# Peptides against a protein of PDB entry 9IZ0: the designs that were tried, part 95

Target 1, 345 residues: chain A of PDB entry 9IZ0
Amino acid sequence: ITCLGSNGHTYKQLVKGGNDDLRQDAVMEQVFEQVNGFLRSYRKTSQRNLSMRTYKVIPLALKTGVIEWVQDTIPLGEYLDSAHKVYHPKEWSLSTCRKLIAEKQMEDLETRLKVYDLVCRHYRPVFRHFFLESYADPVQWFTTQTNYARSTAVASVLGHVLGLGDRHGQNILIDKTSGEVIHIDLGIAFEQGKKLPVPECVPFRLTRDVVDGMGITGVEGVFRRCMEFTLETLRREEDSLLSVLEVLRYDPLFSWLISPLRRMKKQKMQLENFNQPESGNITTDASRDPKIQRNNVSGESEAERAILKVRQKLSSTLSVEASVGELIRIAQDPSYLALMFCGWS

## One batch from the design tools (peptide; made by RFdiffusion4, then SolubleMPNN)

Design b2_p14_1_s1 (from b2_p14_1, 7 letters changed)
Fold by OpenDDE base, seed 4:
Structure b2_p14_1_s1 (fold): chain B 345 residues (1-345), chain A 14 residues (1-14)
Amino acid sequence: as target 1 above (345 residues)
Amino acid sequence: SLADDLLKEIEELL
């Protein structure tokens, strides 16, 4: 839909209907706005304009909502798929890479590492071209690449701390004007991504293409330091952040657990992304709606575990630099990336 | 100078 604002501007909005609970996205956006408040309060983060890019989510009744259509964006995965075809036309298709990874999903780590390495050799990074082709002016190129590295750093720290899952290239938008990343589909949080059929093993998405977009310095310089400043801010504001999350503990509308339906939907989407023919004998005897009495007790225990895990991630036991260094290491580790459904790009 | 301002901005960016 297109709405006319009171300011006379027209705003495109996506009306999302169906089974996706936009209330989780709206809550996570509210958490990001609070964190953006913290980032604005500290000199080290405010001087760098560090923020999590947000978008408006208006949840409506009956699992419908209106999402702000972020103009001038492209999904990272859409750009990368197109760019690989242009810049590396002799390399493997994304579908070929996905198929090879999927065929070895049940194999040992050594076999999965060999396949991941093979895929990596036949599907090289291209995301640097986004900045080179989109910005003819060197100042705009540098500014947008810097904004990308900064926004990716903030999103990486927040994504880790809040345990954001489902961080695939279709759930990460690039703003073509600013170079900033915009994270969408926030309904897998608090490490619920580890409960997916393909568990998320990395703290955030720092694949080869995500790094290639940072330019010649890669993760060093802007990205690393912006992660450090963001984590330093979140550690200082630990009690404030935890207080925001505690409000959500008592929100009867907030789900700390991934719904079985959402899990099944993500499973189906993962299988479809692998072009695996449905072996037709999954009788979806989904007719047993388990009346999982949401024992409120189980939800409270999951919320408590989630908050404790956030607190643990904000622990000052390691320096900010050591913590960020370890996060960057893990996020780039082939032993984790080889376990992902799309860890190579 | 513009170069010093850019260097300072780069140093503030870094």
Scores: peptide ipSAE 0.025, ipTM 0.559, DockQ to the pose 0.012; fails the geometry check
Fold by OpenDDE base, seed 5:
Structure b2_p14_1_s1 (fold): chain B 345 residues (1-345), chain A 14 residues (1-14)
Amino acid sequence: as target 1 above (345 residues)
Amino acid sequence: SLADDLLKEIEELL
């Protein structure tokens, strides 16, 4: 839909209807705005303009709403597929890599690591080219690459702390103007990504292409330091953050669990991205809403478990530097990346 | 190195 604003500007809006609970996205965006308040209040984060990029979500009903169409963005995965064809035309296609990983999905870790390594040798990182091709001015190039590293650091810490799942290249937008990342489709939170058919084992997405976009320093420098400052801020504001999450415990519309329908839909989309698009008009007759008896007692217990996990991730048992160092290590570990659908890019 | 010092100064500014 295109809306005419009171300012005379036209805004493109995405109207979603279906089984996706836009209330989840709207709530996560509200949490991000509160966290952005904490990041603005702390000198080390405010000086660096650290923020989670947000977008407007207006839930109209349980299954319908309006989402802001983020202008001047591209999905990371769309850029990477296109750039890889340009810069490495003799390497394997994304579809070939996906197929090889999928064929070994039920195999042991050793076999999966061998296939992951093979895929990595035939699909090299290209994301540095986004900055080099988009910004001919050295100052703009440096600024946008820095904004990318900063925004990725904030999103990585928040993604870990809040347990954001489904962080594939189509759910991460790159702002072509600022270089910042925008995370979309926030309906898998509080580690519900571990309940997907292929469990998410990494704390956040830090694949080879995500790192290649950080430039010559990779994860060292701006990215690591911005993760540290973000985590330091969240530890200081732990009680404030937990108080924001406690409000959600009493929201009867908020779902702390991934719905079986959303899980099945994500599973199907993951499988269909492995098979060529059969143009089958599957009119999924969405008319059989199984009355999900929301046992209120189950929702409260899941909220409590989710809040407890957030508290555990904010624990001061390890230094900020040690905690960030371990998160970066795990996020880049081939033993975890080889278990993902697309851990190589 | 001058590169490490510049990186640190950039990291303090950025």
Scores: peptide ipSAE 0.021, ipTM 0.541, DockQ to the pose 0.013
Fold by OpenDDE base, seed 3:
Structure b2_p14_1_s1 (fold): chain B 345 residues (1-345), chain A 14 residues (1-14)
Amino acid sequence: as target 1 above (345 residues)
Amino acid sequence: SLADDLLKEIEELL
């Protein structure tokens, strides 16, 4: 839809209806705005303009809402699929790579690592070309690549701390003007992704293409340093962040449990990533969703566990540098990436 | 040196 604002400007908006509960997304965007307040309060993060890019979400009903249309963006996965066809036309198709990973999904880790390595050799990173194509001026190229590395670093720390898990390439938008990342569809938080049939094993997405977009330094330099400054800020503001999350414990609109609908949607996306579209009418008779009585007791126990897990992730037991180093290592570990639907790009 | 100041400014900007 297109709305005329009270300021006389016209805004495009996406209306979601049916089975998408946008209340979780709206709450996560509010948490990000609070975190952006913390990032603005400290010199090290403020001087770098470190922020999580947010978008407006207005829940209108239980299953309906309005989302801000983020202009001048492209989904990371859409760019990568197109760019791989252009730059590496002799390499394997994305469909071939997905098929090979899927065919070996039930095999042992050693076999899955061999298939992952094989896929990686036949599907090379291309995301550096986004910046090279889009910005002919060296200053604009450097600025936008730096903005990408910075925004990815903030999103990676927040993704880990808030347990967003693997953000697939359709839920990461790239701003074509700034190079910044925008994370959308925030329906999985507080490690709820680990409860999926295929668990999200990485702390955040740091695949070969995500790294290739950082340029010649990869994760070393801007990205690592901005992760460190972001984590340092979040550790200093631990009590403030936990206080924001404690408000959500009592928010009747927030669900500390993955909704059956979001679980089913993510399970379908997981199955569709492994199955070619066999036109099989899986009449999932959605009629027998047992009334999972939201036992308030189960939600409160999950909220307490989630907040405890956030506190544990903000622990100063390891240095900021050691903690960031371990997160980067885990996020790039082939033993986790080989288990993902698309860990190679 | 100007190079060290630029490196430091780059390190402060990065």
Scores: peptide ipSAE 0.023, ipTM 0.531, DockQ to the pose 0.011; fails the geometry check
Fold by OpenDDE base, seed 1:
Structure b2_p14_1_s1 (fold): chain B 345 residues (1-345), chain A 14 residues (1-14)
Amino acid sequence: as target 1 above (345 residues)
Amino acid sequence: SLADDLLKEIEELL
């Protein structure tokens, strides 16, 4: 929809109706706004203009709301699919890569690593070209690539600390004007991504294309240091951040658990992207309701566990540098990336 | 080196 503002400007907005609880997105955006306050309060983060890019979410009802349309953005996955066809027209299609990974999903880690390596050799990174295509001026190129590395660093730390899941290329927008990342569909938080049919095992998305966008230094330099400064700020503001999360513990509308319906919908979408519509009447006999053992874990006990995990991730037991180094290592580890739905790009 | 110091200073600005 397009709304006319009281200022006479027209704003494009996305109306989401259906199965996604926009309250979770709105709550995560509020957490990001508070974190952006912390990042502005410290010299090391404020000097670099470190922030999580936010968008306005207005929940109207259960599963209905209005999302601000972020102008001049593209989904990372849409750019990468298009750019890969242009720069590597002789390499495998994204659909071929997806098929090979899914065909081996039930195999051992060694087999999955071999398939992941094979896919990686036939699907090379292209995200560097986003900056080279979009910015002919060297200063604009450098500025936008720097903004990308900075925003990705902030989003990576926050994504780890808050346990953001479902960080696939369609849920990460790139701002074409600034080079900054914008994370969308925040409905999987507090490590609920581990409860997906394909469990998320990485702390944040740091695939080969995400790294390729950082330029020649890759994860070293701007990205690593901005992760360190962000984590340093979050450790200093631990009590403030935990206090913000404690407010959510008492929000009866905030779901600390992934909705079984949302989990099943994502499972179907992952499977339907593999099945061409063979018009086979698979009467999926609805009788295999897996007895969801309602572990009577009160929503309060899950909130407490989530907050405890946030506190553990902010622990000063390791240095900031050691913690960031380990996060970067795990996020790039083929043994985890090979287990993901799309860990190669 | 002056290049390493300038890199560090650029790196402190980045």
Scores: peptide ipSAE 0.023, ipTM 0.552, DockQ to the pose 0.012

Design b2_p14_1_s2 (from b2_p14_1, 6 letters changed)
Fold by OpenDDE base, seed 5:
Structure b2_p14_1_s2 (fold): chain B 345 residues (1-345), chain A 14 residues (1-14)
Amino acid sequence: as target 1 above (345 residues)
Amino acid sequence: SLREKLLKEIEELL
């Protein structure tokens, strides 16, 4: 919809209805705003303007709300599919690559690694071209690439700590003006991505194209350093962050668990968004969700487990540098990436 | 040195 603001400007808004719990997104955005407060208060993060990019979510009902339309953005996956066709027209199509990974999804790790390596040799990174194409001025190019690496670092740390899932290329927007990343569809949090039919086993998205966008230094520069400063800030503000999450423990509207229906829908939408070109109107019939009596006791126990897991991720047992180094290693490890859903590559 | 200042400024910008 397009709304006329009281200032006379028109704002595009996405009205989302159906099985997506926009309250989850709205709550995660509130957590990000609190974290952005911590990042602004700490010298090492404030000097770099480190923030999680947020968007407005207004839940109107249990399954209906309004989402801010983020202007001047493109989904990472949309850019990458387009750019790959331009720069590597002799390589495999994204659909071919996804098919090969999907066909081997039930095979052993060794077989999946061989297929992943084969796909990687026939589908090379292109995301560096986003910055080279979009910014003719060298200062703008460098600034936007730096903003990309910084925002990706913040999102990677927060995504790991809060256990954000479903971080496929359509759920990550690139701001064409700033180069910053915007994470959308936050409905899989607190490691619920591990409960998907294909478990998510990486801490955040650090695919070859995500790294290629960081330029010649890859992860070894702005990205690593900004991850370190972000994690240092979150460790310092652990009690404040946990206090924000404890408020959610008592929110009867917050869902710590991914519903079986949402798991099935996410998997189906992942498959559909990967197999169909942009053809119209999926009127998903409002089939009667049976009122699963949420045993309040089960929700509280899951909230407690989620908060405990956040605390464990903020543990100072390892240095910030060692913790970030291990996260970067795991997020890039072919042994983990080859286990991901075919749409992750 | 100017090099050490520049490296430190680069490390502060990184």
Scores: peptide ipSAE 0.019, ipTM 0.390, DockQ to the pose 0.011
Fold by OpenDDE base, seed 2:
Structure b2_p14_1_s2 (fold): chain B 345 residues (1-345), chain A 14 residues (1-14)
Amino acid sequence: as target 1 above (345 residues)
Amino acid sequence: SLREKLLKEIEELL
C-alpha cells in the first residue's frame, strides 16, 4: 500500500497478513529503539553513530499488520545468489551446495565438516563486490563498508543478547545507500531458534560472505571494535535493558515461545527447499499430532528463563574483549557452521 | 611500519 503522510510525502508500506505475529516484530523494534537510546547516550557508541537500524511495525490484528517498506534495500541472500552467478559462474549453485549438506545431515561431525569444507571450496565469498559495484567514489566505498561493519556489529551483539533466530539471508536487508544492515522478521527471539528442527548453534550470522563485506580487515577492524563498544554499552545499561524486558513479561500478548504453527512452517520450508519437485503427492496425513506433552511451562516461566539468559549474556565475568572474541570465534567455527542449513554463505 | 601504526590508529578511531 501507499500512504500519504501528514507531511504530504507518500510512503510505501507492506501489508503482511496471515500466519506471522507482527506483535513480536513490533516488540523487538521497541527494544531496539531503547537500545539505540543507550547507544546515543554512551560516548564510545555515539561518536560512531552506532545504532540498530529499525523499521516501523504496526500490528493491526493477531496475524495482520503494516510494515514500513524499507526503500533502496536488497535481501542479502538475493544479492549473494545473483553475485555468485556473475563472479563465479563455474562454481556450484546454491541448490547443489544445499543438497550436498542435506545428504550428509545424519552423518557424524567429521563427515559433515568434510562436506562443509568441500562446499566452501566450490562456493566462494562475493559480498565484497556489493561495495565495489555500488560505490565508484573511494570515500563513499570506504564510508559504506564502514557503515556495514558497524551496523553488522550492533546487530550481532543485539542478536546474541536477545537470542534472535532465523537470521538467514532473506531476513537481512542491505541498505544500498548507507550499506547498513536491517534485520527483519524478528518473531524468533530468546534462543527459540535452538528449538528449530535444524538448531541454531551460532550466536549471530557471521558466515564467510558476511565477513567478506567487511573488506580487507574482516572481523579484526571496525567490526570487532564496534561489537566491543556495543557490548560495553549494553553491560552498563543492563538494569535498563532488563527493565524493558520485564515489561514484556507482563504483556499477555507477547509470546516467549515459538508457536507450534511457525515451527511446523519452518520445518516444511526447510524440507521443501531440499526436495526437488518430484511429483509425489505426499499427502502428509496431518492427523497424528504426536501429543507433545505440553509441559505447561507457564509463559511466565519461559519469560523468566529468557530474562535470566539475557542477564547471563550481559555478565561482566569476562572482559568485553574476551566475550566478543569468544562470540566471533563461535560464530565462525566450522563445527557449528557445518551443522547449519546454510553456514557456508 | 609507520603506515601500519597509522592504519591501526585510524581503525581505533573508526
Scores: peptide ipSAE 0.027, ipTM 0.401, DockQ to the pose 0.012
Fold by OpenDDE base, seed 4:
Structure b2_p14_1_s2 (fold): chain B 345 residues (1-345), chain A 14 residues (1-14)
Amino acid sequence: as target 1 above (345 residues)
Amino acid sequence: SLREKLLKEIEELL
């Protein structure tokens, strides 16, 4: 829809209907706005204009709402699929890569590493071309690439700390004007991504294409330093961040757990993306609406565990540099990426 | 097919 604002400007908005609980997205956006407050207050982050890009989510009803249409954006995965066909037309298709990874999903780590390496050799990074194609001016190119590395660093730290899941290339938008990343579909948080049919094993998305977009320095420049400054800010504001999360503990509208329906929907989308022939005998005996007795006791225990994990991730036991170094290492480790749904791109 | 070549390359690597 297009809405006329009180300022006389027209705003495009996405009406999302169906089974997605937009309240989770709205709450996570509120957490990001609080974190953006901390990033603006701290000298090392404010001097770099570090922020998590946010979008407006207005929940209207159960599972229905309006989402801000982020103008001038493209999903990372859409750009990468298109660009890969242009720059590497002799390499494998995304569907071929997905199929090979899926066919070996139940195999041992060694087999999965061999398949991941094979896929990586036949599907090379292309995301550097986004900046080279989009910006003819060298200053604009450098600025947008820097903004990309900065925004990716903030999103990576926040994604790790909040345990943000489902960070596939369709849930990461690139702003074509600024080069900043915008994370969407925030309904999987607090490490609930580990409960997906393909568990998330990395702290954030730092695949080869995500790194290729950082330019010649890769992770060893703006990205690493901005992760360090972001983590230093979050450690400094630990009590403030935990206080924001404690308010959510008592929000009856907030879900600390992935719903079985969301889990099944994500499972179905994963299977569809693998072109697995529908083994037709999923009789979804959809007839038992299990009265989800929200065992309040289970929700409170999960909220407490989630907040405890956030606190643990903000621990000052390791230096900021050591913590960021380990996060970057794990996020790029083939032993984790080979286990992911799409770890190669 | 490309698939058969890929399966064979995988089988040769496994």
Scores: peptide ipSAE 0.000, ipTM 0.308, DockQ to the pose 0.036
Fold by OpenDDE base, seed 3:
Structure b2_p14_1_s2 (fold): chain B 345 residues (1-345), chain A 14 residues (1-14)
Amino acid sequence: as target 1 above (345 residues)
Amino acid sequence: SLREKLLKEIEELL
């Protein structure tokens, strides 16, 4: 829909209806605004303008809400599919890569690593081209690539701490004006993605294309340093962040559990991402519900466990540098990326 | 050097 604001400006808005509870997305955006307050309060993060990009979410009912339409954006996955066809027209298609990974999903780790390596050799990174083709001015190119690395670093730390898991390329928008990342569809938090049929095994998305967008320094430049400063700020504000999350523990509108509908939608989307149907009506008979033990984990006990995990992730037992180094290592580990539905791009 | 100052300023700005 298009709304006329009281200021005379016209705003495009996405109306979601049917089965999407937007209250979780709205709460996560509120948590990000609080974190952005912390990032503005500390010199090391404030001088770099470090922030999680947010968007407006207005839940209207249990299954209906309005989302801000973020202008001048493209989904990362849409850009990468298009750019790969342009820059590597002789390499494998995204559908071929997905098919090969899916065909081997039940095999051992060694076989899955061999297939992942094979896919990686036939589907090379291209995301550096986003900056090179979009910005003819060297200063604008450098600024936008820097903004990308900074925003990705903030999102990676927050993604780890809040357990957002692997953000697939359709849930990451790239701002074409600033180069910043915008995370959308926050319906999975506090490591609930690990309970999916294809579990989210990485702390955040740091695939080869995500790294290629950082330019020649990769993760060892702006990205690592901005992760360190972000984590340092979150460790300083641990009690403030935990207090925000404790309010959510008692919020009757917030669910610490994935809603059955969101779970089914995410499961279906994962299965559809593995099985890109050729045009055949494969009625996937939904009858094989694996008995995912409905541990009747009370919402309170999941909230307590989630807050405890956040506290554990903010622990000062390791240095900021060592903690960030380990997160970067795990997020790039082929042993985890080979288990993902799209870990190669 | 000027390069090292610029690199350090870049590292402080990055």
Scores: peptide ipSAE 0.030, ipTM 0.435, DockQ to the pose 0.012

